Peptides against a protein of PDB entry 4CIC. Designs and how they scored, part 206

Target 1, 148 residues: chain A of PDB entry 4CIC
Amino acid sequence: KVSTKGHYGVQAMFDLAQHFGEGPVSLKSIAERQGLSEPYLEQLIAVLRKAGLVKSVRGAQGGYILAREPRDIKVGDIIRVLEGPIAPVESVSQDDPEHSLKFDFSVTKSVWEKVKKSIEEVLDSITLADMLKDAEEAQMAQGYMYYI
Target 2, 147 residues: chain B of PDB entry 4CIC
Amino acid sequence: KVSTKGHYGVQAMFDLAQHFGEGPVSLKSIAERQGLSEPYLEQLIAVLRKAGLVKSVRGAQGGYILAREPRDIKVGDIIRVLEGPIAPVESVSQDDPEHSLKFDFSVTKSVWEKVKKSIEEVLDSITLADMLKDAEEAQMAQGYMYY

## One batch from the design tools (peptide; made by RFdiffusion4, then SolubleMPNN)

Design b2_p27_4_s3 (from b2_p27_4, 24 letters changed)
Fold by OpenDDE base, seed 4:
Structure b2_p27_4_s3 (fold): chain B 148 residues (1-148), chain C 147 residues (1-147), chain A 27 residues (1-27)
Amino acid sequence: as target 1 above (148 residues)
Amino acid sequence: as target 2 above (147 residues)
Amino acid sequence: SKKELEELLKKLEELLKKILEELLKKL
């Protein structure tokens, strides 16, 4: 499960990538296309803008653009900005405050560190440009299924 | 955050791996060494036993053993048994039942499927034997720091 | 505020952790 925030953040950034070079996109239009509430999207965009992934454009045709090319924005960059560093699993089990289950067992901790590293590597291997390409390929594949 | 269940399940299985070949281990002794409650460990062991990862031994020296050698048990096997298959994130957002955030967007779904696959590959690459080796190496490294 | 951002980051880490937990629960 990606957090709703990470998921919607990637969707919003992908929407901006699809419109890259077309000029500023309004939050309203992104929200409508991605099925997001405008207030929620405003919060995401504020974080993404502060991190320098998104730029606001002022004026009558104002809105938001990617601050970098889609090829220069990794999914990992978006997730780290929205979700923070994938902190090691400090299992703060809420249930017993005293038994903060310190993952004191060094060996089991190493397993989760390997998992974390693998997630980071995957997310850092995917750019918004890769997502655009995958979307185009998927649309072409659907188009061919309607002509057969 | 690994599920407490997955984490403790791996710890319990690792404890059984450390004692592999020494005979049956009591749940009490595992619970004491791993800092687990016996009732919680009983629930974990029941699931692991049903999945054929653990075997119960009856008698005066009764307890539990690994059902297979440590090299034949992947961390991924333990996790799949305890946590179930990594089902796609049906984000059941508890808050609005109607907006079950169907990851309807195929492209974003593919990103999470790649992450899922990577997690599975990592967990399937680590055996209990690998964990035993890593523990031995860590103990040796600590021993050399005291000399 | 820095505190709200830290709380959001903490909730987000908790969510990502819960999600990793649920991904790991679903492994």
Scores: peptide ipSAE 0.075, ipTM 0.699, DockQ to the pose 0.038; fails the geometry check
Fold by OpenDDE base, seed 2:
Structure b2_p27_4_s3 (fold): chain B 148 residues (1-148), chain C 147 residues (1-147), chain A 27 residues (1-27)
Amino acid sequence: as target 1 above (148 residues)
Amino acid sequence: as target 2 above (147 residues)
Amino acid sequence: SKKELEELLKKLEELLKKILEELLKKL
């Protein structure tokens, strides 16, 4: 599931990556820049902090920072923290015994496993540093269109 | 969304592929073999037929067949028919003018576009013929474990 | 647009959820 949580979590982490090395960023400033509600962002940041992707800094100039460098955080890491494993967590077998038509869905299962693996590979191939680079390249390309 | 529709649609199409060349298959027999309700399968088959992936055969020995050979039907074709484009249909800009905070979501958008493209490539790389081959290989591998 | 991306992500989420739920039922 790349839920609304995954989407906004990647945005919030990207905002923190843009400010990496500049010191702590307030939740308010992230919320304003990313178009998020503060209460929603607080919930996301709490999960990301518990997972060790974000650190809280205390004090008057307090806020949040990335816990690791942008190059050491994959988009896949963020999504796994917010959505759980892109792999199904084995939902506990509630033994509803009746309509267990054991259809050998092995072949159709293999299709979805290939799709899942492909998604994981893509998300694990993108770091916050890659996203920063892509943003810089996009800004430079826009700057060149104003000079032509 | 590979909804329940996409999942069961691929199963129903795979069942028709397993019987390709044997003549028309009844909805009842597909439903029984795939663990589907007949009413639900009828809705899926109606969409697949309208898209030209399935043909209806009339008569006492009537039913459904694949409209093309299994090698000429991609999983991606089935999913596009049932779920629509794996691409977000550009939701028509309802001009709700107010909270256009033009946040440059270009970078985050590019991440999801990469994911989408990767899904499309995977689904377009798998035909019903590939699925038939995988099923045969799996059956042979199980047969060898019993000896 | 943010809304289109949210709709895409919601579709992808629901997709992945259903794929995952179906994969889990078979495990």
Scores: peptide ipSAE 0.090, ipTM 0.727, DockQ to the pose 0.022; fails the geometry check
Fold by OpenDDE base, seed 1:
Structure b2_p27_4_s3 (fold): chain B 148 residues (1-148), chain C 147 residues (1-147), chain A 27 residues (1-27)
Amino acid sequence: as target 1 above (148 residues)
Amino acid sequence: as target 2 above (147 residues)
Amino acid sequence: SKKELEELLKKLEELLKKILEELLKKL
């Protein structure tokens, strides 16, 4: 499930990655830059903080920071925190006796498990550092298009 | 979107693949084997037929057959027919002027496009013939556990 | 179980649908 919650959670984490090492970022500033309501962002940040992906800093210059370096946070980590497991751990309930229906079901299940595994592998292959690099490359490409 | 429609559509197509070369299969028999309501299966088969994945055969021994060999039907073909494009064709509406918000949106978009592409590649890598083979291997493995 | 797979597929569907809807809203 990549909900609106997963999407905006990745955006909020990416915003914190762009400011990593610059100190705490206010929820207001993240909300403004990402086009989010502040109350909605508070809900996302509360979940991300509880999962140890974000840290709250108190004081006059208080706000939020990434709890880990951008290279140590996968997109898959963010999605698993916000959406839950990308697949439910199927409890193999052994009990349904009719053999033939089980077989066709097992084959179709294997297709969806392959799809799930592929999604997990892709999301776990992308870090916030990779997203920062892709952003810098896109900005450089846009800058070159204004000089032509 | 792998809906209940996509799931049951793949099951119905797999049932037709298991009977490929044996002649037409009735909707009733597919519905019974796959645990589907016949009216729901009629809706799925109507879409699959319109897309040219299934053929109707008329007569006393009438029913449905695959329109192509199991090796020539990808799971991705079935899903695209039933769910629509695995990704919506993004009409790039050019018009939103604020540059900075566009950039962060572009990077986040690229993540989801990578996920989409990976899903399409997986679904396009699996044919109904691959599913038949996986089924036969699973049946053989179960048969060996009973001895 | 059939029910667990249907729930997984619904979650995957809802996931993909929401990704797609969000991608479509931004385009």
Scores: peptide ipSAE 0.088, ipTM 0.704, DockQ to the pose 0.050; fails the geometry check
Fold by OpenDDE base, seed 3:
Structure b2_p27_4_s3 (fold): chain B 148 residues (1-148), chain C 147 residues (1-147), chain A 27 residues (1-27)
Amino acid sequence: as target 1 above (148 residues)
Amino acid sequence: as target 2 above (147 residues)
Amino acid sequence: SKKELEELLKKLEELLKKILEELLKKL
């Protein structure tokens, strides 16, 4: 569940970044370009809007825009908003329903904390502007392979 | 499923590391110390044994041992073995059952590949020997707070 | 393969989710 929301949320925010400065884009147009259901995208955009990452523009040419420049939005910001404070859903492990995952072993906990920190550092190191640049470089590289 | 197996698998391997050189330990003793069900631990140990991280010793004092020294077993090795090619359970995302996770977006894929690489690097940087050392340091630090 | 990578990423995400859920329960 979190993975799908995070994945599609980053895609939707990247689509908005590609159109940054061109004015509002419709949810329909984002859904079509990203291969998303419009109702699912509405839910994601509602969360992102509430978090202040996206703005709604009203009118005949209304839609959505990034609330900030692509350089001022980290992938980590998007993921934190969409994943939320994951309420401690007692993920009853289907394989052992009686054993609540007690990270009670301090040493094992420290391993997972190191992993978490590393993930946060990676996600916070990537902006939507970095993603735009990477996409342009990839498109240029593909264009050069067609000219050779 | 994968997270629980990874977590308890690392705990079970760490328990075996703490007893490394003392001979075979029973699954029952590991299960009791780690707060695991014995049947669940049997499944984990079977996978770890098949991967060559654990050895079974037969006899009256039989049990399990690490197949290698704690310094030669990375946390990443344990996780890779336990997470295995779990058969593609089409985990139908309950929130959008019609959308197969098409990582078709090359740029988004590159973000997740960077995250994956970072996790692998962290897990491959930690050995069972490092975990033993960290446990000893933590126990010493707790001992010093009592003085 | 693309499919194997998607499956691996999905497993990783499920792992991360549960790790995060457990860390958050202790916070």
Scores: peptide ipSAE 0.088, ipTM 0.711, DockQ to the pose 0.029; fails the geometry check

Design b2_p27_5_s1
Fold by OpenDDE base, seed 3:
Structure b2_p27_5_s1 (fold): chain B 148 residues (1-148), chain C 147 residues (1-147), chain A 27 residues (1-27)
Amino acid sequence: as target 1 above (148 residues)
Amino acid sequence: as target 2 above (147 residues)
Amino acid sequence: SKIEEEGKKLKKKLEEEYLNSLAPYLE
């Protein structure tokens, strides 16, 4: 499951991708477009900035920009920054070495590792550029439905 | 991410699969083997029983059995019973129809739907019988490392 | 205002309920 933090983090990064090359955008404008609270967005942006995915621009036309091109930012990169490593199961049990030695635990662990790998593969296969393309295609499809 | 509930639910169901055909097993024995508290296991088993994945056997040799063969129970079936539908994102935002109409939300939703689909495909591709086979193969491999 | 405090409490409760609903999947 994707956390609310991951979900809104991807939305905020996607908003920045839509404005890439247009200069810095204010947190207020992102919050309004994405339906986020500005204080919540400030927390997300602080983490994303620290991780080097976002840059702050100072001045009267200041705000935030993507630190890299949309094609160079995977959804997986955003999620790993906001949520940490994609863990299939939070290993509550890794602290008990005796439970980890049970063969049954190894089999169940392998199931969750397969799930983890699958999630990572999906999230690492999608860039912000892919999302921009999908958005453009969907807008064109909607535009064609109104002209028919 | 898989919940602790999902993780322990799969462990409990796997324990029942290992004893499939041997008759009913007590909750106490499952709890001891899997390192679970008996009260926690009672809650899991109650849900699994209600969903028809587990049967209760009454009597002096009573306990629990799988309601179906291990090959007929997917890991995905267990997770769906314990956690509900595998949702990629808990749709906190589905209650705000205005937010769902934004194109940006549709694109982000599609990302999470892809993640959901991928998880479902993995979990539905693994049966308790597959897990039993993997366990047997790993035991054989360990046995060969000691020779 | 009292309404803003109730709104903050409701938001916090929803966040806690959401975190509690996610807790199974985050652990």
Scores: peptide ipSAE 0.099, ipTM 0.717, DockQ to the pose 0.037; fails the geometry check
Fold by OpenDDE base, seed 1:
Structure b2_p27_5_s1 (fold): chain B 148 residues (1-148), chain C 147 residues (1-147), chain A 27 residues (1-27)
Amino acid sequence: as target 1 above (148 residues)
Amino acid sequence: as target 2 above (147 residues)
Amino acid sequence: SKIEEEGKKLKKKLEEEYLNSLAPYLE
């Protein structure tokens, strides 16, 4: 599962990707377009900036930009920054070393590690550039439906 | 992410799979082996029973058994019963109908649907029989390390 | 026993922490 933080973080990063090359975008404009509260977006952007995915531009036309090109930012990079390592199950068992030795735990753990690996592979296979392309294709498909 | 409910549900079902064909297993014995509280296990078993994954056997030697063979129970079946549909993001947005009308062909939604599909494919590819086999192989590997 | 109660508290705390860590995924 992706957290609300991860979900909104990807939305905010996607908004910045849509405006990449057009100059700095204000937090207010991102919040309005993405339906986010400005204070919540400030927290997300602070984390993303600290991780080097976003840059702050100062001045009268200041705001935020992507720190890298959309093709160089994976969805997995955004999620790892906001949520940490993608763990499918928080290992409740790390604190009980005696139960950790039970073989039964190892099999269940292996199932969850397979799920984790699959999630990581999917999220690392999608860039912000891929998302931009998908959005353009969807918009063209909608435009064609209005002409029929 | 898999919930604690899903995690412990899979553990309880795996315990029943390990004893499949040996007769009914008591909730107490499952709880002891899996490190679960008996009341929590009762809740899990009630849901699993209602979904037809587990059967209750009555009598002095009563307890629970798998309702199907281990090969016929996917991990995905257990998770869907305990957690419902595997959603990668709980859509916070269901409560605001006005924002729902933006055909936000949410490229974001498509990302999460891809994640969901991937999780479902993984969990539907693993049966309790596969888990039993993996446990046997790992036990043999440990047995060989002690020699 | 005191150990069983501490184990229950730890399990409950871990469940709460897990549920809280899942809360962003469950919200």
Scores: peptide ipSAE 0.147, ipTM 0.716, DockQ to the pose 0.249; fails the geometry check
Fold by OpenDDE base, seed 2:
Parts: structure tokens; sequence; C-alpha cells
Structure b2_p27_5_s1 (fold): chain B 148 residues (1-148), chain C 147 residues (1-147), chain A 27 residues (1-27)
């Protein structure tokens, strides 16, 4: 389950990607378009800004922009910033000295590490530019259905 | 972060796989070997039993066994039973009628669906038999370092 | 039964914990 934070973070970053090159976008406008509360979005943007994925622009037309081109921001980058490194299972450090417990723990840990690696590979394979392209393709497909 | 439930569920099922063919294993023995509280394990086993992954055996040597061979139980099966279908992002059903919101939602949803699919593929690629094999290989590797 | 309801609650809690724990993985 992608955290609400990860989900909304990707939505907010995608909104900024859609407006990339058009100048700064207000948090209010992002919140309205993405159905996010402005206070929650402020918290997300603060983290994303601190990580260097978003820039704040000051002035009358102030707001936020992507700090990098959409092609240079992976979904995995957004997620790692918001949620930290995809942590494997919390090591329940049960100091049980029996060798069998440590072994079972090692095998189960390996399963979760494989899952983690797979998730990272997927998230690192998708950029904001890929999402923009997918969005354009979906819009074109919908437009064609109205013309038939 | 695999849930504590998923983690412990896989551990408990793996313990049962290690003892597969040896007869019923008591919850107490699983709890002791896996460092789980017995009450928590009882809850996990109840779910796993209801899903038909575990069988209860009654009697003086009663306990639990895998309901299927270790090769016929995927990690994905265990996780789906314990945690339900790997839910994509909870659809925050924002009924916002604006076409743009629906579209952005669709694209972001597609990302999470890809992640979900990848997780499912990994979890469905690993059986309890694979885990047993990995365990045996790790034990052999440790044994060779002492000689 | 109370046990089934507790099991459902636990299942739901564990699903929520799993989803929350997969959150960092899906994160």
Amino acid sequence: as target 1 above (148 residues)
Amino acid sequence: as target 2 above (147 residues)
Amino acid sequence: SKIEEEGKKLKKKLEEEYLNSLAPYLE
C-alpha cells in the first residue's frame, strides 16, 4: 500500500510536471486540481523542496516548480524522499541465540529484500516524463473515442 | 515494510514447511522457534487455516501442518491470505467530476498498479520450497566455513 | 462469533499494518 504520502506526493509532482515550463504553480492550484488539502500539500512540498525535487519561486507569480526536468525525476526518487529508503521488514531484533531463529530470519529477510528490489526497479523505471507521455496517450485515446 | 503480519505469517509458514512431513507442529514450538508470541501466532494461524493453507490436527500430538506441499504454497498466497489482495493505493474516491482530476488519478493509479503487479510477480515466484532450498544452501555454506 | 470478529479486526489491522508496512515499499 503506497502511503497516502507517497501517493499524494507523486500526484503533486505529476501536477508540477504537467505545468513544467509554464512557470510557478501555486499550492492552492495544485491542491484544487489534485483534490488535496492545502495544508497537507504544504507539508509534502516542504519535504520535496528540502530534497531538491521542487523549487519555490517568490513573487506575485510565485509558487513551486520542479527543480529538474520531468525526465530526470523518477517516481522512485519522489518516494525515497517522502518515505525514506524502502525499508525492508523492521528487524525485530529478537536476540534469541538459537541458530535456527537467525537462519529463518535470514531466509525470510531475503524474500523481503527481493520484494524491495523489485519495487525499486519499477519505481526507478518510471519518470515524470513517462507519466506525462502516458497522460497524453490516454487523452488522445479518449479524444478518438468521442470522434468515432 | 512488509507488515508484521505478513512477515510473521511467512515465518510461521516457513517453520511449518521445515517440519513438513514430520507431523503436526504445536503453536508453542513455532512461537518459540520464530520468536513470536503464542497469542499472536494463534491469530495468524486462524487466518491461514481458514484460507486452507494450514490444517489443524487434533490429539495428543496435535498441532498444525501445511495444507499443501511447500512447492504448492507461494509467498504471494500467504500474503494474499493474511493481508488480502495487495491493494493498490486506497482509491481515495474523490468524486471530483473534473476530467483532469480523473486523468491524473488514472496515471498515478497506473504507476501503483505497476508496482503492485511487480510485487505480486515476485511473491508468486517464491514458494515455501524455494525458501527451504535457500535455507539448506545457507546452512551448507556455513558448514563449509567451519571446515 | 466474537473470535471471528476479533479475527476480522485483527485481519483488518494487520492488513492496515501490512499496507502501512508496504507503504515504505510502495513508497
Scores: peptide ipSAE 0.252, ipTM 0.755, DockQ to the pose 0.158; fails the geometry check
Fold by OpenDDE base, seed 5:
Structure b2_p27_5_s1 (fold): chain B 148 residues (1-148), chain C 147 residues (1-147), chain A 27 residues (1-27)
Amino acid sequence: as target 1 above (148 residues)
Amino acid sequence: as target 2 above (147 residues)
Amino acid sequence: SKIEEEGKKLKKKLEEEYLNSLAPYLE
């Protein structure tokens, strides 16, 4: 499961990407547009800021901006920051000394490691810029459907 | 995270694959070898049996066997049986006029659909026979480290 | 507005369904 944290983190970062170059965005405005609670968003933004993906701008028109261009932020970067390294399947370290159990565990672990690697590769292949492009294409397609 | 259910389901199926052709295996023996609770394993096996991945053999030496050869059972098949179809993200019906919120939702949805597809491809690329082979290779490698 | 509340409920439901659909793979 993409954690709720990862999901909302990507949404918040995507909102900031949509406003990239327009100046600082308030947490309130992000929360309203994305349908997030402001307190929850504050926690997410704090983590993202600490990781250097988001910058805080001070002042009356202050808020948050992406710390990097949308093309330089992968979805994988966001997820790794919010969820940490995709925990390998908690090694049920049942130190059961019987060699056979350890072996079966190693094979099943390898399956999940392959899955993990595949997820990481996909998430690292998608940038916020790619998401912006997909958004623009979808809006154009909807606009054409209203004219037909 | 593979759900605990998926993880233990794959372990149980792999145990049955290791004993494929040797006859029925008791749930107790699977539970002991895999470090699983017998009651939990009973629930997993019931689902797997209903899906036709496992067969029950009756009698004093009864138990369970794979219903198919290990090469004909994908890890993806096991996961789909236990977790259900990875729900296609229900098409948010296009009709709600607040287009902007729907759009952001659609883009984020597409990211996770790509992740889902990638997971399915990986899980469908691995059979119980592949797992058996990997196990044999690992055992041989350990044997060579002792020499 | 009622529409805004329904939209929020629908979004929340879809998010929950989506998160639930992804849950088996990202745990």
Scores: peptide ipSAE 0.225, ipTM 0.741, DockQ to the pose 0.114; fails the geometry check

